# Peptides against a protein of PDB entry 3MAZ, part 38

Target 1, 99 residues: chain A of PDB entry 3MAZ
Amino acid sequence: VLNPMPACFYTVSRKEATEMLQKNPSLGNMILRPGSDSRNYSITIRQEIDIPRIKHYKVMSVGQNYTIELEKPVTLPNLFSVIDYFVKETRGNLRPFIC
Target 2, 99 residues: chain A of PDB entry 3MAZ as posed
Amino acid sequence: VLNPMPACFYTVSRKEATEMLQKNPSLGNMILRPGSDSRNYSITIRQEIDIPRIKHYKVMSVGQNYTIELEKPVTLPNLFSVIDYFVKETRGNLRPFIA

## One batch from the design tools (peptide; made by RFdiffusion4, then SolubleMPNN)

Design b2_p16_2_s3 (from b2_p16_2, 6 letters changed)
Fold by OpenDDE base, seed 4:
Structure b2_p16_2_s3 (fold): chain B 99 residues (1-99), chain A 16 residues (1-16)
Amino acid sequence: as target 1 above (99 residues)
Amino acid sequence: EKEERLKRLEEELKAE
């Protein structure tokens, strides 16, 4: 049994995620995907402020929480909160990719 | 402020 995952979660590689975001930018610009390690994840985003920019963030499973690997790490209780963080922090510029 | 927040987030990126 698999618990519900955020709507922008896809079992895709870094390359595939990048291609998805580039192909259909109107569907969103943020994807959550499996990390290189079993219980870890990665966030791929495509920002369009001045020019298109692709960035990848590591989301590490730490105990019962998740830590976004930033210069100043952010720890959250679940993956939904992780997605919410990216949306709120960017004042809505980042939106989950929904296809 | 959206641009400013995005810039800060990009600068905070530690690992890819």
Scores: peptide ipSAE 0.079, ipTM 0.736, DockQ to the pose 0.156
Fold by OpenDDE base, seed 1:
Structure b2_p16_2_s3 (fold): chain B 99 residues (1-99), chain A 16 residues (1-16)
Amino acid sequence: as target 1 above (99 residues)
Amino acid sequence: EKEERLKRLEEELKAE
């Protein structure tokens, strides 16, 4: 039994993710993508609080969990929880990019 | 407050 990937997951590069978010900001501002190493991922966001800002976060696979690489690391049980964290922490400012 | 929460998240960014 395997679970599907979050809706905002795309097999794209850092550059492609950035372009996607810039092209259609109304579709969302957060993308989950493959990392440089197997089983690792990256989150690319495009915030528009004052001016457009692109940020990238590393999501490391650790055992059965995932850790968001922050000053104070956040470990979550699955990728859906990772996406949920970004949405809830920003009170909806970040939304998954739905193409 | 959304801005403050986002700011804190950005400040915590450790690696890209």
Scores: peptide ipSAE 0.077, ipTM 0.731, DockQ to the pose 0.157
Fold by OpenDDE base, seed 3:
Structure b2_p16_2_s3 (fold): chain B 99 residues (1-99), chain A 16 residues (1-16)
Amino acid sequence: as target 1 above (99 residues)
Amino acid sequence: EKEERLKRLEEELKAE
């Protein structure tokens, strides 16, 4: 029995996540994946505004919450909220990768 | 507008 994870979560490496997003951009442009340390995660995105650009964000487990490592850190209650933050802040430009 | 917002988010990025 496993706790539910966001639909765009995949147990893949940074390289594999990049390849997934490049291969099927129509399925979404954002993936949540395991981080280097236990209880931590990473978000990989592929934007196509002018040219394709890959970016990676750290999501650190802090107590019962999660903090997105940005210039101005953002703390949220769960991983679903983390995904929602990226979608909302970009007004839909970022969409979870669903395959 | 959302493109400029994305630009700001990317500039705030921290490694990995």
Scores: peptide ipSAE 0.086, ipTM 0.735, DockQ to the pose 0.159; fails the geometry check
Fold by OpenDDE base, seed 5:
Structure b2_p16_2_s3 (fold): chain B 99 residues (1-99), chain A 16 residues (1-16)
Amino acid sequence: as target 1 above (99 residues)
Amino acid sequence: EKEERLKRLEEELKAE
């Protein structure tokens, strides 16, 4: 039984996530996916501010929380909060990919 | 300028 996950979570590889975002940019530009380790995740984004740019971020499981690996790390209580952080921090530029 | 500010903010995010 899988616990509830954010709508933009997909069990896909880095490559697949990139292709999904490139194919349908109108559906969103942010995907949450499994990381290389069992309890870790990664965020893949595709921004088109000037030209299309792909970036990936690590979301590390720390106890019952999650830490976004940034220059100044941000720790949040759950994955829904992680997605919310990316949306709010970018003032809505990043939107969860809803397929 | 708003768009430029947004770009700068997003670029401050440390990539994997």
Scores: peptide ipSAE 0.069, ipTM 0.707, DockQ to the pose 0.058

Design b2_p16_2_s4 (from b2_p16_2, 5 letters changed)
Fold by OpenDDE base, seed 3:
Structure b2_p16_2_s4 (fold): chain B 99 residues (1-99), chain A 16 residues (1-16)
Amino acid sequence: as target 1 above (99 residues)
Amino acid sequence: SSKERLEKLKKELESE
């Protein structure tokens, strides 16, 4: 059986993700989407006032884990943990986009 | 603080 993906995962492009977040900010401000390479992903976030308002982060598949490409990389066991990290580190400022 | 934690992450440059 296949494990489900996080609720904020959508098979959309960078452009589509940006449009989704801009059109309905009340539904959340964070989307997980396919990366350019197989088994890799990207996180797109939207802030209300920060410049740039839209930012994209690379999530690389490394072995059985995932690494968020930050100045100080963060490695987590699964994609659910990746989403949880963004939520917890911002103490709720970032919320998964649920449409 | 909550604000400091948010600001720290927001300062990160895009990786894509």
Scores: peptide ipSAE 0.070, ipTM 0.700, DockQ to the pose 0.152
Fold by OpenDDE base, seed 4:
Structure b2_p16_2_s4 (fold): chain B 99 residues (1-99), chain A 16 residues (1-16)
Amino acid sequence: as target 1 above (99 residues)
Amino acid sequence: SSKERLEKLKKELESE
């Protein structure tokens, strides 16, 4: 069984992701996109309060898991869990961008 | 706590 990608995954560049989030903030503030390596990804987020508006995070494929590059890295079993982590840890402040 | 994790995540430097 081939699992689909998370709904907020788009094959866009860093710049395009930023523009998408800025153009339609009501649709969400978090995008998953391809990284520089075919097996890696990046998360782009947009915040308006108390933090820089745009941030990008590396999501590295490590074996069968994925590691979010943070000061204290977080390893999760799949990309859905990665998205869930950002949502839950921010108590819903981050929401996947659904176009 | 959840609040602590939220604050830490918000202040994380971008990794890309």
Scores: peptide ipSAE 0.070, ipTM 0.702, DockQ to the pose 0.160
Fold by OpenDDE base, seed 5:
Structure b2_p16_2_s4 (fold): chain B 99 residues (1-99), chain A 16 residues (1-16)
Amino acid sequence: as target 1 above (99 residues)
Amino acid sequence: SSKERLEKLKKELESE
């Protein structure tokens, strides 16, 4: 049995995630979705500071932890922490998409 | 600062 997933997790493709964020920006600007392989995931964000920008980040499952693929990788204990990292690091600029 | 942290993350290239 799979443990609970973050509220902003959706079983959608990269394209679908982009469309969701574009259609309802008031609901949030960050989505967690399945990666292209096995137990990995991806974070899709939509920023509008200057112009609308969509970016995708890989979240790799490593053992019992998860590593966000950044220039300087960040390893966290669970997916909830991954979401929290993006929220805190941007001091609230990024918010989980809650449909 | 908040802006500094945000800018740092924004500069990150897509990893996927």
Scores: peptide ipSAE 0.062, ipTM 0.702, DockQ to the pose 0.157
Fold by OpenDDE base, seed 2:
Structure b2_p16_2_s4 (fold): chain B 99 residues (1-99), chain A 16 residues (1-16)
Amino acid sequence: as target 1 above (99 residues)
Amino acid sequence: SSKERLEKLKKELESE
């Protein structure tokens, strides 16, 4: 089934995303959620070892692409690629939260 | 390595 949004996308707040990840770590450790602006998003991740345990990253809509706001910004063609970036760059340490 | 990439990401400042 083709979905327009990644499976780890949830219409939740920063707080709710944090709670989801903390309550059910076995389901994954990464959530995509709406940002404060209409076409922006945020990535919330949870790490079990290092602090801060929870981190949030801004994903900005730029034209038809998306830019992850990092020290060195990364621009990708779609939200699926954004999720893939986090997964691949951590070699699977980050996994989309699926419930 | 995965450890290096993970640590790099962990060091990134929160942007949201």
Scores: peptide ipSAE 0.086, ipTM 0.719, DockQ to the pose 0.154; fails the geometry check

Design b2_p16_3_s1 (from b2_p16_3, 6 letters changed)
Fold by OpenDDE base, seed 5:
Structure b2_p16_3_s1 (fold): chain B 99 residues (1-99), chain A 16 residues (1-16)
Amino acid sequence: as target 1 above (99 residues)
Amino acid sequence: MAAPEENDMDAPWPVY
């Protein structure tokens, strides 16, 4: 049993997440999914600025916080904040996938 | 064990 998770969280693999986003782009373009092991997660996006691009980001559990692994890493207090950050910083370009 | 999957490091938002 999982504690409350963001609405765009799905227990799917990288491949499955990609297929979900490609199949129904109107439902959103961002999925949160479990990492390979431990308390880590991954985010898969299908961003369509010029052409559709699938990208995958690592969200690492660090202490009681979460760090988005980027060239310029971002640390946030919970997974809800992580999702909000992706939405806010892209000014709504990224939207959680709601199936 | 499966080979590690490659992840992206470039943010999907503008970098100022």
Scores: peptide ipSAE 0.600, ipTM 0.856, DockQ to the pose 0.074
Fold by OpenDDE base, seed 3:
Structure b2_p16_3_s1 (fold): chain B 99 residues (1-99), chain A 16 residues (1-16)
Amino acid sequence: as target 1 above (99 residues)
Amino acid sequence: MAAPEENDMDAPWPVY
């Protein structure tokens, strides 16, 4: 049985996530979605700093934690913490997509 | 099979 997921989690493809963010930017700019493998996930963002940019990040299940795959990886205890980290570190620039 | 799509590695926040 699956535990509750963050509100911005959607069972969508990379393409679908991109389209969701582009069509309704006022609802948020960050989506959590299934990864290519079970227990792994991806995050799609549409960040608007200079111009709108779509980016995709891997969130890998490692032991009991999750690691955001970056040049400088970040490991967090759960998916809720992962979402909060993206929000906090960008000082609210990234917000979970809620439809 | 088609090549897998690439993912980004640069953080969307400042990196120190």
Scores: peptide ipSAE 0.602, ipTM 0.855, DockQ to the pose 0.075
Fold by OpenDDE base, seed 1:
Structure b2_p16_3_s1 (fold): chain B 99 residues (1-99), chain A 16 residues (1-16)
Amino acid sequence: as target 1 above (99 residues)
Amino acid sequence: MAAPEENDMDAPWPVY
């Protein structure tokens, strides 16, 4: 049994996450999902700034923190903070997918 | 085995 997870967490594959975001864009455009390892995760987003773009990011467990794998990595204390970071840094462009 | 899945490295927010 897992500790409480962000509302946009779903036990889905990359393909399933993509389909969810494409099917119901009004529900949000960001999904957190399991990674390859037990304590790692992935984030799938669907942004429509110019054209619809699906992107996938790694969120790696590092000690008790999480690192968003980017050209310029960002480390945060928990998954809730990770989701909040995506929302705030995009000024609300990204919103958690709530089904 | 499934093929490895590529991930994105460019931030979805402005990079300064």
Scores: peptide ipSAE 0.596, ipTM 0.856, DockQ to the pose 0.075
Fold by OpenDDE base, seed 4:
Structure b2_p16_3_s1 (fold): chain B 99 residues (1-99), chain A 16 residues (1-16)
Amino acid sequence: as target 1 above (99 residues)
Amino acid sequence: MAAPEENDMDAPWPVY
């Protein structure tokens, strides 16, 4: 049993997440999903600035926080903050996928 | 066994 999760969290694979985003782009372009390891997660996005691009990011559970694995990593206190960060930093370009 | 899936490292937002 999981604690409350962001609305864009789905228990789907990388492939499934990609398909979801491609089929219904109007519902959002960002999905949070389980990672390969316990307590870790992945984020799949379908960003369409010039052309559609599918990207996958690793979100690592580190102590009581979560770190977005990037060239310049970002650490946040919870998964809700992680989603908010993606939305805020892209100025709304990324939106959680809500079906 | 499937090979590990690669992840992206470039931020989807501008990096300054």
Scores: peptide ipSAE 0.599, ipTM 0.854, DockQ to the pose 0.075

Design b2_p16_3_s2 (from b2_p16_3, 5 letters changed)
Fold by OpenDDE base, seed 2:
Structure b2_p16_3_s2 (fold): chain B 99 residues (1-99), chain A 16 residues (1-16)
Amino acid sequence: as target 1 above (99 residues)
Amino acid sequence: MEAPEENDMDAPWPVY
């Protein structure tokens, strides 16, 4: 099965995403969600390094690619790659939230 | 129109 969107994509608000991650941390700690604009997205994470921290990142459509809005932006070819990047760069600390 | 929300800019991974 070829899914059009990453498994951790949910049509939820920032608030809802936060609640999902807080309520069921065992299911993962990263959610992809719609941005305020049609072709943009946001990522909400609940990272537990010292203490649980909720953070929200903006993922912008740039041409055919996607850019993670950071101090040092990262551009990737698709949303699947974006999710993979978060997982790999954190060495598995971040995991997609799967219901 | 939804009010703008502040986003984080610090990467959740080490930045070199």
Scores: peptide ipSAE 0.602, ipTM 0.852, DockQ to the pose 0.076
Fold by OpenDDE base, seed 4:
Structure b2_p16_3_s2 (fold): chain B 99 residues (1-99), chain A 16 residues (1-16)
Amino acid sequence: as target 1 above (99 residues)
Amino acid sequence: MEAPEENDMDAPWPVY
């Protein structure tokens, strides 16, 4: 049993997430999915600024928070905040995939 | 066992 998760969370693989985003881009371009470790997650995005680009980010559970693994890492208090951060910082370019 | 997958490190938003 999982606690409430963001609406864009799906128990899918990297490959499956990529296919979901490619097949229905109008539904959003960001998916949260399970990581290799039970307490870690991954985010798959499909940005279309110039051309479609698929990218995968690691979200690590660190203590009571979550860290987005980047050149300049970002730590947030929960997964909802993580999703909101991706949306906010991209000024809406990234939107959670909702189907 | 499945091979490790490479992840991206460049933020999808502007970095200053």
Scores: peptide ipSAE 0.602, ipTM 0.851, DockQ to the pose 0.075
Fold by OpenDDE base, seed 1:
Structure b2_p16_3_s2 (fold): chain B 99 residues (1-99), chain A 16 residues (1-16)
Amino acid sequence: as target 1 above (99 residues)
Amino acid sequence: MEAPEENDMDAPWPVY
């Protein structure tokens, strides 16, 4: 049984995701999108600390979990948890893009 | 098909 995808999931390319975030920053600054493989994904963010900065992260399917590919990787049980982790760890600085 | 692209490895949150 498949659960629905997170609300910030869009079937868009890296470039399209970047453009979406740049054009409508008030709607959020984080997008989940398809990776090169069926069970892998990517996350594009537009984080504003001093100036806007676009970053792209790889989310790999590992067994029944997902790993955020980082210098210090983080493994979580599902994609909803992945999105929640980005929001919580940044104390709300990152918010899912909802349109 | 998605072309290979460089991804970021630094977390967008503090890493200790």
Scores: peptide ipSAE 0.602, ipTM 0.853, DockQ to the pose 0.079
Fold by OpenDDE base, seed 5:
Structure b2_p16_3_s2 (fold): chain B 99 residues (1-99), chain A 16 residues (1-16)
Amino acid sequence: as target 1 above (99 residues)
Amino acid sequence: MEAPEENDMDAPWPVY
């Protein structure tokens, strides 16, 4: 049983997420999924800036917040904020996958 | 649990 989660959250593997994004690009290009450990998550994206590129990011639970693991880490208060950050910072280039 | 896999570290947005 999970508390309310972002609309683009799916209990899928890295492989499954990749397949979902490739098969239905019109539904969005960003998926939130379970990470390797409890309370941690991963984000899979399919950006088409030049050519389609699949990338995977770690979202680690740190205290009461979440940190997007990047060269320059970003810490946010909840998963909804994490998804919003990806959308906002890319000015809509990334959109949550909704099916 | 998900098997160990490489993850990306470059932000998908402009970095300033």
Scores: peptide ipSAE 0.601, ipTM 0.852, DockQ to the pose 0.079

Design b2_p16_3_s3 (from b2_p16_3, 7 letters changed)
Fold by OpenDDE base, seed 5:
Structure b2_p16_3_s3 (fold): chain B 99 residues (1-99), chain A 16 residues (1-16)
Amino acid sequence: as target 1 above (99 residues)
Amino acid sequence: MAAPEENDIDAPWPVY
């Protein structure tokens, strides 16, 4: 049993997440999914600024926080904050995938 | 074991 998770969390693989985003782009373009390790996660996005681009980001559990592994890392207190950060910083360009 | 999957590190938001 999982504790409450963001609405765009799905227990899917990288490949499955990609297929979901490609199949129904109108439902959103961002998925949170389990990482390769137990307490880590990944975010898959399908941004369509110029042409559709699929990207995958690591969200690492560090202590009681989560760090988005970027060239300039961002640390946040929970997964809800992580999703909100992606939405806010892209000014709504990224939206959680709601199936 | 499968080869590690490549991940992106370039932020999907503008850099100011």
Scores: peptide ipSAE 0.587, ipTM 0.851, DockQ to the pose 0.073
Fold by OpenDDE base, seed 2:
Structure b2_p16_3_s3 (fold): chain B 99 residues (1-99), chain A 16 residues (1-16)
Amino acid sequence: as target 1 above (99 residues)
Amino acid sequence: MAAPEENDIDAPWPVY
């Protein structure tokens, strides 16, 4: 059983996600995608601060929560919270890719 | 075996 996924979730590869973000920047700059393992995910972003930068973050399933693999890890209760966290912490700089 | 894909760990938001 799989609960509903965030709107920016796409079953795409790292390369495909990068291409999606580069091709249609007006649709958003953050994509959630499957990780190498069944219960893990990855987030690809295209952030424009000085210049466009593509980055990929690992989101690990830990128990019933999810941990964003960062220098200072962040654990959240679900994937929706993960996406919300990226949006809120960047004050809207990052927006889910919606096509 | 495929080469591992490197991930980023620097947060895209301010880190205190």
Scores: peptide ipSAE 0.567, ipTM 0.845, DockQ to the pose 0.085
Fold by OpenDDE base, seed 4:
Structure b2_p16_3_s3 (fold): chain B 99 residues (1-99), chain A 16 residues (1-16)
Amino acid sequence: as target 1 above (99 residues)
Amino acid sequence: MAAPEENDIDAPWPVY
């Protein structure tokens, strides 16, 4: 049993997440999903600035926080903050996928 | 066994 999760969390694979975003781009372009390891997650995005680009980011559970694995990593206190960060930093370009 | 899937590390927002 999981604690409350962000609305864009789905128990789907990388492939499934990609398909979801491609089929219904109007519903959002960001999905949070389980990682390969316990307590870790992945974020799949379909960003369409010039052309559609699918990208996958690793979100690692580190102590009581979560770290977005980037060239310049970002650490946040919870998964809700992680989603908010993606939305805020892209100034709304990324939106959680809500079906 | 499937090979590990690679992830992206370039931020989807501008990096300054």
Scores: peptide ipSAE 0.582, ipTM 0.848, DockQ to the pose 0.085
Fold by OpenDDE base, seed 1:
Structure b2_p16_3_s3 (fold): chain B 99 residues (1-99), chain A 16 residues (1-16)
Amino acid sequence: as target 1 above (99 residues)
Amino acid sequence: MAAPEENDIDAPWPVY
């Protein structure tokens, strides 16, 4: 049994997450999903700034924190903060997918 | 075995 997870967390594959975002873009454009390891995660997004773009990011468990794997990595204390960071830094362009 | 999946590293927000 897991601790409470963000509302946009789904136990889905990369392919399934992509399909979810494409099928119902009005519900949001960001999904959190399991990674390869038990404590790692991935984020799938679908942005439509110029054209629809699907991207996938690694969120790595580091100690008790989480690091978004980017050219310039960002470390945050929990998964809720990770989701909030994506929303705030994009000024609301990214929104959690709520099914 | 499934092929490794590539991930993105370019931030989806402006980079300054």
Scores: peptide ipSAE 0.590, ipTM 0.852, DockQ to the pose 0.075

Design b2_p16_3_s4 (from b2_p16_3, 7 letters changed)
Fold by OpenDDE base, seed 1:
Structure b2_p16_3_s4 (fold): chain B 99 residues (1-99), chain A 16 residues (1-16)
Amino acid sequence: as target 1 above (99 residues)
Amino acid sequence: MDAPEENDIDAPWPVY
């Protein structure tokens, strides 16, 4: 049984996620999607600082926690916390894609 | 299966 997932979770590919963000930027700029392996995920963002930039991050399941694969990795207790972290650390620049 | 895709590791927020 699959537990509740963040609202910005969609069972889409990297390419599909990119297209979703590009077509409807007003709906948000961050998507959570399934990774290649079970329990692992990926986050695709379309951040507009100077110009729009698409980036993809790995969110690896480690035990009961999740680690955002970064140069300086961040470990959080659940996927909701992961999404919240992206929103808060960017001071709202990143927002979950809701359609 | 498709070949592995490159991912980013630079945080989208300021790193101090």
Scores: peptide ipSAE 0.587, ipTM 0.845, DockQ to the pose 0.075
Fold by OpenDDE base, seed 5:
Structure b2_p16_3_s4 (fold): chain B 99 residues (1-99), chain A 16 residues (1-16)
Amino acid sequence: as target 1 above (99 residues)
Amino acid sequence: MDAPEENDIDAPWPVY
């Protein structure tokens, strides 16, 4: 049994996550989902700065922390912090998908 | 076997 997960976590595929975000943009634009490897995750976003853009980021489990795979990686203590980071750094542009 | 899916690495926020 998994410990409590962020509210925007769904056991869905990349394709399903994309469809969810496109279908109900008013519910949020960020989904956390299982990665292809054990203990790893992926984040799918639908950002609408100029035009809608779907992007997928890897969140790798490293020891007791999680690293967001970016040109400049960011390491955080837990998945809740990861979600919070996406929200905070985008100043609310990204919001967890809640249905 | 399916090929690995491509992921993004450009942050969705400003990078300084």
Scores: peptide ipSAE 0.581, ipTM 0.842, DockQ to the pose 0.075
Fold by OpenDDE base, seed 4:
Structure b2_p16_3_s4 (fold): chain B 99 residues (1-99), chain A 16 residues (1-16)
Amino acid sequence: as target 1 above (99 residues)
Amino acid sequence: MDAPEENDIDAPWPVY
């Protein structure tokens, strides 16, 4: 039995995620999706600070936790916390894509 | 074979 996943999780490719965010920006700008490895994930965002920018981040499963692959990595206890971190640290600029 | 996809490492925060 699969544990619940964040609402912004979709079984989509990088390309599909990008298209989703571009077509319906009012629904959110952050998608969690499967990574190349079944135990890892990727996050695609579409930020509109100065200009629209699509970025993709790796979320690696490390033991019981998850690490956001950044220049300065951030480790969190679960995927919900990962999503929450993106939202909070950007002061709400990033919002989970909900359709 | 598919080319490897590049990922970003620059944090999207802080925004403000």
Scores: peptide ipSAE 0.579, ipTM 0.841, DockQ to the pose 0.070
Fold by OpenDDE base, seed 3:
Structure b2_p16_3_s4 (fold): chain B 99 residues (1-99), chain A 16 residues (1-16)
Amino acid sequence: as target 1 above (99 residues)
Amino acid sequence: MDAPEENDIDAPWPVY
């Protein structure tokens, strides 16, 4: 089977992604979605450390890699690695939303 | 057009 995109990728807007995460927290708290331009993406998360907080990050295509737009940027080889990075760095606090 | 939406830049994990 073809698996060009991570399982948590959905062709949804920022608003829709937020609603998805809020309605079904048990299914995960991280969504990958299209950015405003082709080949760029956004990640929406709903972290519940103290209280639920929605955040949105930009994932920019740079050459053959992807850069997570952060104060301290992180560059990874593909979108699967990007998702994996979010999961591992948060020690599982963030999990891909699977519906 | 509507104003662009802001994005976050603070990592959701501890940063050292």
Scores: peptide ipSAE 0.588, ipTM 0.843, DockQ to the pose 0.075

